# Peptides against a protein of PDB entry 6A30, part 96

Target 1, 150 residues: chain A of PDB entry 6A30
Amino acid sequence: AQDADNVLQPIMDLLDSNLTLFAKICEKTVLKRVLKELWKLVMNTMERTIVLPPLTDQTMIGTLLRKHGKGLEKGRVKLPSHSDGTQMIFNAAKELGQLSKLKDHMVREEAKSLTPKQCAVVELALDTIKQYFHAGGVGLKKTFLEKSPD

## One batch from the design tools (peptide; made by RFdiffusion4, then SolubleMPNN)

Design b2_p23_5_s2 (from b2_p23_5, 10 letters changed)
Fold by OpenDDE base, seed 2:
Structure b2_p23_5_s2 (fold): chain B 150 residues (1-150), chain A 23 residues (1-23)
Amino acid sequence: as target 1 above (150 residues)
Amino acid sequence: DEEKLKEELEKLREELRESARKA
């Protein structure tokens, strides 16, 4: 429970913060592209969270998320006016850019072999995340999720 | 399609939270 939570919680926070926003502001084609990039990011983050000590990853993901999260007041996300939508897209693009940079920083670390316990956690998390990204067929295609470098 | 996606994503967020809690 705790080990899986350490891996999944940052992913959940990322997904909750970004996918909800992207689903509201993006056209279908753009949303699919964003989802693909987020999927890649999640996979890379998950790989690193398992390979790196849990404490360093939470701080890094948390720092990236906290820098952007201060502006999300709990309020009813009113459909932004056209001007608000552009700003949200810009903010979302910045977040994606930062996450992409995180991906690039993380890919350079040598992939260590996972322990059997870590593999089990990864498999469970991957299954759940694949379901999340598939979203009953309205999200990413299963074939894409299965062929992605897990 | 967008509304359906939002509904499915919300459902699957809950599934993810439950999975994280059980793991």
Scores: peptide ipSAE 0.075, ipTM 0.562, DockQ to the pose 0.151; fails the geometry check
Fold by OpenDDE base, seed 3:
Structure b2_p23_5_s2 (fold): chain B 150 residues (1-150), chain A 23 residues (1-23)
Amino acid sequence: as target 1 above (150 residues)
Amino acid sequence: DEEKLKEELEKLREELRESARKA
């Protein structure tokens, strides 16, 4: 339980910060697309955090979070003008694209078989994240979350 | 629909925070 919470807490903090922002800026159709991309990002990040050695990943998630979080600290988020919101989505999409490329580099490293303990942590984390993205039925469809290849 | 989504997300966030505190 404690190990799963340690993995989930940073992910939940990231999701809370980004979803709150996107829910304010995006129309419903755009928001659903953003949620799908965030789902892929979270699944990929979680896989890396659990599969990769603990030392490098906290720094990488922390660095990714800090790069996104440092932009949130200083300025009164003036609701960026419609033009600024589009640029933020574009930048977020670009960063997501870079993370997908990082997946292609990591998949080449020997898929170390997850230990039974790691599998249990992944299963618990996946269930929690699926519930979060489903959001009582108003978020992503269960069928999408279950069929995700990630 | 957007307000309903925000409300459900906030409710779920609170439930997850409470669950994490009890774990």
Scores: peptide ipSAE 0.060, ipTM 0.538, DockQ to the pose 0.131
Fold by OpenDDE base, seed 5:
Structure b2_p23_5_s2 (fold): chain B 150 residues (1-150), chain A 23 residues (1-23)
Amino acid sequence: as target 1 above (150 residues)
Amino acid sequence: DEEKLKEELEKLREELRESARKA
């Protein structure tokens, strides 16, 4: 439970913060592209969290989320006027760009064999995340999620 | 479409939280 929470919590924070924003500001086609990039980021984050020492990964994810999270606390997202929409898209693009930098910090550590416990956590996390990204059929296609290189 | 997506995402967020607690 605690180990799985350590892996899933950063992913939850990422998804909760970014998907809500992107769902509001993006057209359907743009949203799908954003979801694909987030999926890649989630997979990379999971790989890193499992392979790398937990402390370094949580710190990096936390730092990335903290740098961007300060702007989202103002609760009433007034539907931005047309002028506000462009700024929101620009901000969202910046956030995505910063999240993608997390990928560049993934040093290819040698694929250490996962312990059975780690495998079980990964399987559970992957299933849950796949469901999340599928979002009852309005998100990413199941075929894309299954064919995505782990 | 947006409202449906929001509803499904909220449900799945809860499922993710439950999964994290069980795992």
Scores: peptide ipSAE 0.070, ipTM 0.561, DockQ to the pose 0.158; fails the geometry check
Fold by OpenDDE base, seed 1:
Structure b2_p23_5_s2 (fold): chain B 150 residues (1-150), chain A 23 residues (1-23)
Amino acid sequence: as target 1 above (150 residues)
Amino acid sequence: DEEKLKEELEKLREELRESARKA
């Protein structure tokens, strides 16, 4: 449980901060697309966090997440105009894209097979994340989440 | 739909917090 929480907490903090913003600024169709991209990002991040040695990645994920989280803590976000919302989505997509590029640099480390303990943590984390993204039926469909190769 | 999503996300957040506290 504690090991799963250590992996999940940074991801949940990222999701909580971003989904609240996206739910406010995105139309339903755009929000669904954003959720799909976030799902891919979360799956890729989780895979790396568990496959890579836990000690080195907490600092990298923490620094990556901290750089993204600091921008949202400041003041009364006036509802950005439609143009500002688009720019925020674009910036968020750009940031997500940079996280995807981080994949190419980190994938070079040898595909270490997951230990049984790591597999158990992954399974628990995956179930929790699937429930989160399903969001009681208003988020992503269970069939999509289960068939995702991520 | 947006309001329903917000409500369900808040419920899930609370459930996850409670689960983490009990774990």
Scores: peptide ipSAE 0.056, ipTM 0.536, DockQ to the pose 0.132

Design b2_p23_5_s3 (from b2_p23_5, 12 letters changed)
Fold by OpenDDE base, seed 3:
Structure b2_p23_5_s3 (fold): chain B 150 residues (1-150), chain A 23 residues (1-23)
Amino acid sequence: as target 1 above (150 residues)
Amino acid sequence: DLEKLLKELEELKEQLRADAKKA
């Protein structure tokens, strides 16, 4: 339980902050696309956080969170004017694109066989995140979450 | 639809916090 919470808490904080922002600025179809990209990002981050040694991961998640968080620290979410909203979506898309490229450049280190403990943490974390992205049926489809190769 | 999504996300967030506190 504690190990799963340690992995989930940073992810939940990231998701809460970003989804609230995207929900306000995106049309429904755009939001669904953003959610799919965030799902992929979260799955990749979890895999990396659980598989890679803990020392490098806090800095990477922290750096990923900080790169995304520097846009959030200006606490007054001024509802961006129509022009500001487009630029914000563009910046968010650019950041997501950079994160996806980071995945391509990170040589899949041969997936070291997860220990049984690591597998249990992954399973618990996956169930929690699937529930989050499903959002009571108004988020991503359950079939997408279950069949995603990510 | 958006308001419903946000409500469900907040509810799930509270459930996760409650579960984390019990664990």
Scores: peptide ipSAE 0.025, ipTM 0.530, DockQ to the pose 0.128
Fold by OpenDDE base, seed 5:
Structure b2_p23_5_s3 (fold): chain B 150 residues (1-150), chain A 23 residues (1-23)
Amino acid sequence: as target 1 above (150 residues)
Amino acid sequence: DLEKLLKELEELKEQLRADAKKA
């Protein structure tokens, strides 16, 4: 429970902070691209959080969330006017770009073999995350989620 | 479509939280 929570909580925070906003401001085609990039980020984050000492990854995720969270302070998402919508999409794209940079920092470490305990945590989390990204059929396709090299 | 997506995402977030507590 606690180990799985330590892995999943940063992922949930990332998803809570970004997906709701992106879903509101992005067109369907743009949203799918955002979801694909977030999927890659989630998979890489899980790999690092499980393989690396928890302290460094939590700090990196926390730093990313803190950098992105400063823009979201005004809780009333007023549906922006058309001009405001374009700026929001630009900001969302910038945030996504920052998340992708985190991915590049994450890939550099050698793939260590997971312990049986780590494998069990991954298996538990992976099914739930796949369901989340599938979102009852309105999100990413199951075939993409299952065949992703990430 | 957007409303359906948001509803499903919220439901699955709650499932994820529940699963994290069980593990």
Scores: peptide ipSAE 0.032, ipTM 0.529, DockQ to the pose 0.153; fails the geometry check
Fold by OpenDDE base, seed 4:
Formats: C-alpha cells, sequence, structure tokens
Structure b2_p23_5_s3 (fold): chain B 150 residues (1-150), chain A 23 residues (1-23)
C-alpha cells in the first residue's frame, strides 16, 4: 500500500495537472498523441521510482518534477473560463513542453532486476494506469497499452 | 466524445486515488 502510494501519487499529480487541460483544448488526434507521450513519461517515471530506494522515491519524483516541471501546478488546472483560445493553446503547449523536458531527463536506467515486492508494486500501478489511459475506450487503445514497454 | 472522455478521466483519477490509498 505505502510503496504503491509513493509511486502513484506523484504520477497522479502530474496527470491531474495536465490531462484535463489537454482534453479540453486538443482535437481528438492531437489528444491521442499527447496521451501517448504522457504514457511514455508515466512509464519512465514509474520505472525510475520503483527501481530507486523507497525512501527517496517520492522525494526524487518530487525533485524531478520540481526541477524539470516547475510550472506544473499541482491539482486540476482550472482553465480560466475567459482565457482566449489562443492563451489556452499557449498554456497547453507550455505544459506539454514541461512534460517533454521531464521525459528527456528521465534517462532509461539499465533494466535492473526488480525485487518481488517491486514487481508487485509495478503490476498494481501498471494496471491502474492502463485503465486510466484507456478511459473507458475513449482514450488510448488497449492494444497500444499492452504493447507499451513495461 | 470530449465530454465522455472528461467524465471517464475524472472517474479513473478518483479510482487511481483510491487504489493508491489501498496499496
Amino acid sequence: as target 1 above (150 residues)
Amino acid sequence: DLEKLLKELEELKEQLRADAKKA
């Protein structure tokens, strides 16, 4: 429970901050591309968090997010109701850029053998995240999620 | 389609929060 929470909470904060904004602004095809990039980012973040020592996991994700995602507001981005569509697009592009920077700094560490406990946390987190990205069939296709690098 | 997506995303966010607390 606690280890999975330590992994999932930072990921959820990231998703909460960005997905609502992107879903409102992006056309369907653009949104799918954004979701694919977010999926990759989430997978990389989760992998790093689980492979690293548990005591530093939340702090490290927080540090990574703070260092590379300083502009990511924690929580659901309330789109200003009165922001010009141009400003909304600009904000979405800025947020996407921050996520891309985070991705670039997430160097794939060599696949270290996960402990059984780490594997269990990964499996739980992956199932939940796959459901999130599938979003009842309106998000990413199941086939894509299943083929994604674990 | 967009409204449906937003609804499903919010529901799944809540599920993620619940699952994180249980794990």
Scores: peptide ipSAE 0.040, ipTM 0.554, DockQ to the pose 0.152; fails the geometry check
Fold by OpenDDE base, seed 2:
Structure b2_p23_5_s3 (fold): chain B 150 residues (1-150), chain A 23 residues (1-23)
Amino acid sequence: as target 1 above (150 residues)
Amino acid sequence: DLEKLLKELEELKEQLRADAKKA
């Protein structure tokens, strides 16, 4: 429970902060591309969080989330007016750029072999994450989620 | 499609949270 929670919480926070926003502001084809990049990021983050000490990954994800999380107070998400929409797109683009940088930072570390315990945690997390990204068939295709090299 | 996606994503977020608590 605790080990899985330590891995999943940063991922859930990332997904909570970004996916809802992206789903609201992106056109369908753009959203699919964003979801694919987020999938890769989540897979890489999960692998690193399990292989690396949890503190460094939580700090990096937390720093990325903290830079973006301050602006979403509880206000009723009114459909952004034209001006609000542009700002949301800009913020989403900035977030996506930061996520890409995080991905690049994550790829540079040497692939460590997972212990059997770490593999079990990854497998449990993967099934839930695959379901999340599939989103009842409106998200990513199952074939993509199963065949992705990440 | 967007509304359906949002609803399903929210449901799956709750499942992720529930699974994280069980593990």
Scores: peptide ipSAE 0.039, ipTM 0.548, DockQ to the pose 0.130; fails the geometry check

Design b2_p23_5_s4 (from b2_p23_5, 9 letters changed)
Fold by OpenDDE base, seed 4:
Structure b2_p23_5_s4 (fold): chain B 150 residues (1-150), chain A 23 residues (1-23)
Amino acid sequence: as target 1 above (150 residues)
Amino acid sequence: SEEKEEKELEELKKKLREDAKKA
């Protein structure tokens, strides 16, 4: 539980920030697409964070998420005008798209077999994230979340 | 409506926070 929370909190903070922005500027259909890309990003980030560094380094998760999320400065996101919103969506989609391509460059370093503890943390984190993205039915379809390459 | 989606998002965030606390 505690270890899972340590992994989840930075992810949740990132998701909350991004989703708030996207919910304000995106139509429902666009929002779903954004959620799918965020899902991929989160999954990839978790995979990297759990497989490469020891799980205890919250700073690395935060750094990885920040390195990929650098555009989320703490500033009061003024709701951009409709024209600015489309550009922001495009930029966000571009950033997310670049992050998805980073998956292909993760050389299968020797799958250091996640310790049983790490596996349990991953499973718990994944379940929580799946539930988050499902959003009680308003988010991503459960079938999509389950078919996402684990 | 944008307000409806924002409300749904807030409910999602709330649920996520609650689920994270249970985990």
Scores: peptide ipSAE 0.094, ipTM 0.567, DockQ to the pose 0.241
Fold by OpenDDE base, seed 2:
Structure b2_p23_5_s4 (fold): chain B 150 residues (1-150), chain A 23 residues (1-23)
Amino acid sequence: as target 1 above (150 residues)
Amino acid sequence: SEEKEEKELEELKKKLREDAKKA
């Protein structure tokens, strides 16, 4: 429980911040696509956070989140004019793209076999994240979450 | 509607926080 919470909390904070932004700027169909990309990013980040020693990953996730979050802080939430919404979507997509590139850089590290403890943490984290992304049926479909390559 | 999606997202966040506390 505590080990899973330590991995999940930074991810949840990131998701909460990004989902709030995306819900405001995205139509339902676009939001679903963004959620799918976030799901992929979360799965990859979680895998790395559990496989890699905790000290380097909290700083990297925190630094990535802070570097991307500080860019968002200066924008006073003016009600997006149609032009501002498109630019925010583009910026959010760019941030997701950068996170996906970070994914590609880190996926090249040889998939070390997880210890049984790490597997249990991953399973618990995955179940929590799947429930989150499913959102009682309003989020991603269970079939998509289950078929996602872990 | 956008408002409905925002409410659904808030419910999702709430559930996630509750599930995280139980884990």
Scores: peptide ipSAE 0.100, ipTM 0.574, DockQ to the pose 0.226
Fold by OpenDDE base, seed 3:
Structure b2_p23_5_s4 (fold): chain B 150 residues (1-150), chain A 23 residues (1-23)
Amino acid sequence: as target 1 above (150 residues)
Amino acid sequence: SEEKEEKELEELKKKLREDAKKA
């Protein structure tokens, strides 16, 4: 339980911050697309966090969080003009795209078989994140979350 | 519709925080 919470808490904090921002700036149809991309990102990040030694991932998630979080410390969220919001989404998508490229580089490291303990942590983390993205029925459909190949 | 979606998101965040405290 405690090991799963240590992995989940940073991810949940990141998701909460990003979802709040996207809910304010995106139309409902755009928000659903963003949620789907965030789901893929979270699944990929969890796979890495559980498969990779813990030391490198806290720094990478922390660096990703710090790069996105330093924008939040200036408390006057000027509602970016329509142009600035689009550029922020584009920059976020570009950073997500770079993370996807990092996947292609890391997948080449030998798929070390997950230990039974790591598998249990993955399952618990997946269930929690599925519940989060389902959002009591207002988020992503259960069928999408279950059929995701990621 | 936006206000309803924001309220549902806030309720979800609350539920997730409660579930995380129970784990």
Scores: peptide ipSAE 0.071, ipTM 0.538, DockQ to the pose 0.160
Fold by OpenDDE base, seed 5:
Structure b2_p23_5_s4 (fold): chain B 150 residues (1-150), chain A 23 residues (1-23)
Amino acid sequence: as target 1 above (150 residues)
Amino acid sequence: SEEKEEKELEELKKKLREDAKKA
């Protein structure tokens, strides 16, 4: 429970902060692209959080997410006028671009064999995240989620 | 609709929070 929460909480905070904004400003086709990029980010974040020591990763993820998330908090999502919608899409694309840079900071540490405890945490986290990204059928297709590199 | 997708997203966030507490 606590270990899974430690892995999931940063991911949930990322998703809560970004997906609500993207759902409001993006058309369905754009939102699907955003979800695919977020899925990649989540998988990479999980890999880092589980493979690297928990303390350094939470601070790194938290710092990276906070550096990128601070731009979103001040955006009081007033229902954008049509002109504001374009600027919001630009801001969302910029945020996604900043989040994709999180991938470049993934040190390819050699995949150390996960302990049984880490495997159980990964399985629970992956199931929860797959359900999240599927979003009752409005999100990503199950086939995409299952074929994506875990 | 965007409203339907937002509602499903919120329900899913709620489920994620509940599942994270159980894990």
Scores: peptide ipSAE 0.101, ipTM 0.584, DockQ to the pose 0.172; fails the geometry check

Design b2_p23_6_s1 (from b2_p23_6, 9 letters changed)
Fold by OpenDDE base, seed 2:
Structure b2_p23_6_s1 (fold): chain B 150 residues (1-150), chain A 23 residues (1-23)
Amino acid sequence: as target 1 above (150 residues)
Amino acid sequence: DAEKEALKKRQEEIAKEMKEKML
């Protein structure tokens, strides 16, 4: 349980912070697109964290998320003018896109077989994140979440 | 707006429930 919290908490904090911002700025249709992109980002980040050699647990997810999160923190909450919201979405999309390009340069080191404990942590993390994105049916559809390569 | 609020509220509930289960 505690190991799962160590993985989930940084992800959830990032998601909450970003979704709070996007929920305020974006209309419903845009917010759904943002949710889809965040879902892809989270899945890709988890895949990488699983495939990456056991780098010391907290630092890489936190550092990857914090390096990308630091781009968002510089926005002193001036009510972004209509232009600033679009720029934030564009910056978020650009950051998401940069994370996608990192997939091509990360040589898929042989996925070291996760220990059964690590598998259980990842499964719990995935289930929680799926629930978070589904949000009782208000968020993303289950069919969309299930089609992501587990 | 109500749907966005419902989304956020439900996400906060899930995040809270997760914290409570780990404690």
Scores: peptide ipSAE 0.239, ipTM 0.823, DockQ to the pose 0.054
Fold by OpenDDE base, seed 5:
Structure b2_p23_6_s1 (fold): chain B 150 residues (1-150), chain A 23 residues (1-23)
Amino acid sequence: as target 1 above (150 residues)
Amino acid sequence: DAEKEALKKRQEEIAKEMKEKML
């Protein structure tokens, strides 16, 4: 339980912060595209965390997500003017485009065999994240979430 | 706007449920 919380909490905090911003500035169809790119980012980050560093390094998931999410300043959400909103969407789209390129830099290291405990943590994390992105059917479709390489 | 609000609300509920399960 605690190990799963330690993995999930940084991811959820990042998702909450980003989605709160994007929900304010994006139209619905743009927001759905943002959700898809965030899903890919989370999956790629989890894959890297499983393949490269031990899951015990909680700082790595948060750091990997934060290192790529650094274009989202914790700026005091001043309601952007209409011009600022367009620039924010452009910047957000640019950042998401950079995040998609992260896949190409995944070193194919031999997947270290996870311990049964690590597998259970990953499964719980994946289920929770899938639920978060599905959001009772108002988010991403289950078929999209299931096509992610597990 | 209502759909975006419903999305956000449901995500907040899931995040809350997650926290409660980990306590």
Scores: peptide ipSAE 0.230, ipTM 0.818, DockQ to the pose 0.054
Fold by OpenDDE base, seed 3:
Structure b2_p23_6_s1 (fold): chain B 150 residues (1-150), chain A 23 residues (1-23)
Amino acid sequence: as target 1 above (150 residues)
Amino acid sequence: DAEKEALKKRQEEIAKEMKEKML
């Protein structure tokens, strides 16, 4: 339980912060698109954390997500003018596009065998994140979340 | 607007339930 919290809390805090901002500036259809791209980003970050050598710092998942989310420095969010919101979406889409290209170039290095304990933590984390994105049926469809490469 | 509010409310509830299960 404690090990899963150490992984989940940084992810949930980042997701809440980003989705709160995008909910304010985006209309409904754009927000659903942003939610899909955030799901892909989370899944890719978790995949990398599993496939990359155990980076001993549990803060690294949150740091990787935060490095890719760093367009949101805690600078006093002046409500971006319509131009600034479009540029933020464009920058986020560009960063997500670069992440997808990096996936194609990451040779399937032999997934370092997760210990059974690490597998259980990852499974619990994935289930919780799926629930967060599904949001009782008002978020992403289960079929979309289940088709993500496990 | 109501659907966005429902989404955020459910996400906040899930985040709260997680925190309560961890205590």
Scores: peptide ipSAE 0.224, ipTM 0.816, DockQ to the pose 0.055
Fold by OpenDDE base, seed 1:
Structure b2_p23_6_s1 (fold): chain B 150 residues (1-150), chain A 23 residues (1-23)
Amino acid sequence: as target 1 above (150 residues)
Amino acid sequence: DAEKEALKKRQEEIAKEMKEKML
């Protein structure tokens, strides 16, 4: 439980902060697109954390999330005009695109098999994140979340 | 707007439930 919290809490804090901002500034249709992109970002980040050698579990996830999350904090929120919201989505999509390119470079390192304990932590983390994105049916569809390569 | 509020509320509930299970 505690090991899962150490993995989940930074992800949940990032998601809550970002989704609170996007919920305020985006229309419903745009917010659903943002949710899909954030889902991909989280899945790619988790996949990398699983495939990369266990560098001390707390520091890598926090550093990866902090490197990608820091792009959003530096803007003193002047209400972004409709153009600025599009640019933020474009920047998030560009970061996801850079994440996909980094996947091709990192898949070449010997995927250390997760220990059974690490697998259980990841499974719990994935279930919680799936529930968060599904949000009782008002978020992403289960079929979309289940098609993500776990 | 009601659907966005329902989304955020449910996400906050899940985050709270997660925190409570980890205590």
Scores: peptide ipSAE 0.226, ipTM 0.817, DockQ to the pose 0.055

Design b2_p23_6_s2 (from b2_p23_6, 11 letters changed)
Fold by OpenDDE base, seed 3:
Structure b2_p23_6_s2 (fold): chain B 150 residues (1-150), chain A 23 residues (1-23)
Amino acid sequence: as target 1 above (150 residues)
Amino acid sequence: SSAQEELEERQKKLAEEMKKKML
């Protein structure tokens, strides 16, 4: 349980901050698209963390998320004017694009089989993230979340 | 767990904000 909390907390903090921001600034159709792309990114990142556990105890997810989270200092979110919202989406997309580039460098390490403990932590993390993206039924559909290659 | 309760509260708050957009 405590190990799961340590893995989940950085992910949930990032997701909460970004999704709350997107929920405020995006129109309904844009928000749904952002949720789908963010879900795919999270799933791909988790899949890699499962397939390629980083050599360092710092969950690469936590380090990746923390490197991106340092830009979200407590700057009073002035409601970005329409121009600022577009720039924020562009910056978020650029950051997401950098996460995809990290994709190509990680391919070389042999898929270390997760221990049963690590599998249980990942399953718990996935369930929590699925619940978060489902958002009580107003977010992504369960059928969409379940069709993601776990 | 206090951490789990805080997470559930955050999730609920996000769901409420999303609900306002999705209605």
Scores: peptide ipSAE 0.228, ipTM 0.793, DockQ to the pose 0.168
Fold by OpenDDE base, seed 1:
Structure b2_p23_6_s2 (fold): chain B 150 residues (1-150), chain A 23 residues (1-23)
Amino acid sequence: as target 1 above (150 residues)
Amino acid sequence: SSAQEELEERQKKLAEEMKKKML
């Protein structure tokens, strides 16, 4: 439990800070989109950290953000600060990338397959993050969170 | 756990802020 808390606390602190800010400044429709994109980013980051040994983190996050950024252009939402929202997502992704590096420092000590203890920590982490994104039913739908590959 | 209580409080606060937008 304590080991899980030590890994989760930095992630939860970052998510809490960023999502609290987004909840304050974003409109309802924008907030839902941001939550979905952050969820995908978190899941992809966790999956890669679990399945793939340390690939050079900086290039992959940049490539993923570049591929998904093209989908948002076609919606003629005259949000005057298109640059600011993209920059905020980029900054949040950069901060999540720094968390990946912190996790790489912890995972690098045991380049082996996840021990049963590490699996239990990851499961607890996923449940906590799912609960956080669900936010008592006001956030992402439970059915959406459950469709994400564990 | 004190850490779990703090996490629950943070989640509650976030849920309240999100609720204001989702109404």
Scores: peptide ipSAE 0.236, ipTM 0.799, DockQ to the pose 0.175
Fold by OpenDDE base, seed 2:
Structure b2_p23_6_s2 (fold): chain B 150 residues (1-150), chain A 23 residues (1-23)
Amino acid sequence: as target 1 above (150 residues)
Amino acid sequence: SSAQEELEERQKKLAEEMKKKML
């Protein structure tokens, strides 16, 4: 449980921050598209993270998150003017794009067979992320989430 | 765990914000 929390927490903090922003500023169709792309990105990242030793991933995700996390502490959600919303989407897309670039730099070390414990952690993380993206039925459809390669 | 409760609260808050857009 603690190991799952340690892996999940940085991802969920990123997701919560970005999705909360997108839920506020995006219209419905844009939000749905963002959710789908973010889901794909998360799944691709997790798939690669499973292939990499768990220790290197926490540091890389943590380092990427720490570099960008300093900006969002401005707790005054000024409703961004139309220009500010676009810039926030662009910045968030840039952050997500860096996660995608992390995808390219994550050396496919040989897929070390996950230990049963690591598999259980990944499954728990996936279930939590699926639940998060489903958002009680207002987010992504279960059928879409289940079709993603686990 | 306190972390799980915080996560659940964040998920609920997000779901509420998304609900406003998706309904």
Scores: peptide ipSAE 0.237, ipTM 0.798, DockQ to the pose 0.161
Fold by OpenDDE base, seed 5:
Structure b2_p23_6_s2 (fold): chain B 150 residues (1-150), chain A 23 residues (1-23)
Amino acid sequence: as target 1 above (150 residues)
Amino acid sequence: SSAQEELEERQKKLAEEMKKKML
């Protein structure tokens, strides 16, 4: 339990700060798009952090951030301020790159496979993040969250 | 745990802010 809390707190602090900001500044359709892209970024970052060796993770996170940043620009989402909202999303995506630190908390051992304890922590973390993105039904749909590669 | 209660409170607050935009 305490290990799971220690892993979750940095993720939740990062998500809370960024999602609260986007909830304030974004229009409804923009916010929904941002939530979907952030969810994909979180899931892909977690997957890569678990599966890939440490040295490739930084390069892969950088590539992921660059790919998702371009994907968000193509959405003609009228952000209330054209320059500031895109920059804020880019900054939020960059901050989500710090989820690579999740590896330092979860995988001390170079084991290619997660231990049962590590699997339980990941499952708890994923459930908590899913609940957070669902936001009592006003955020992302459960069906969308469940289709993400677990 | 105090940490779980704080997390639940933060989630509730975020849900309320999102609700103002999404409803």
Scores: peptide ipSAE 0.254, ipTM 0.807, DockQ to the pose 0.180

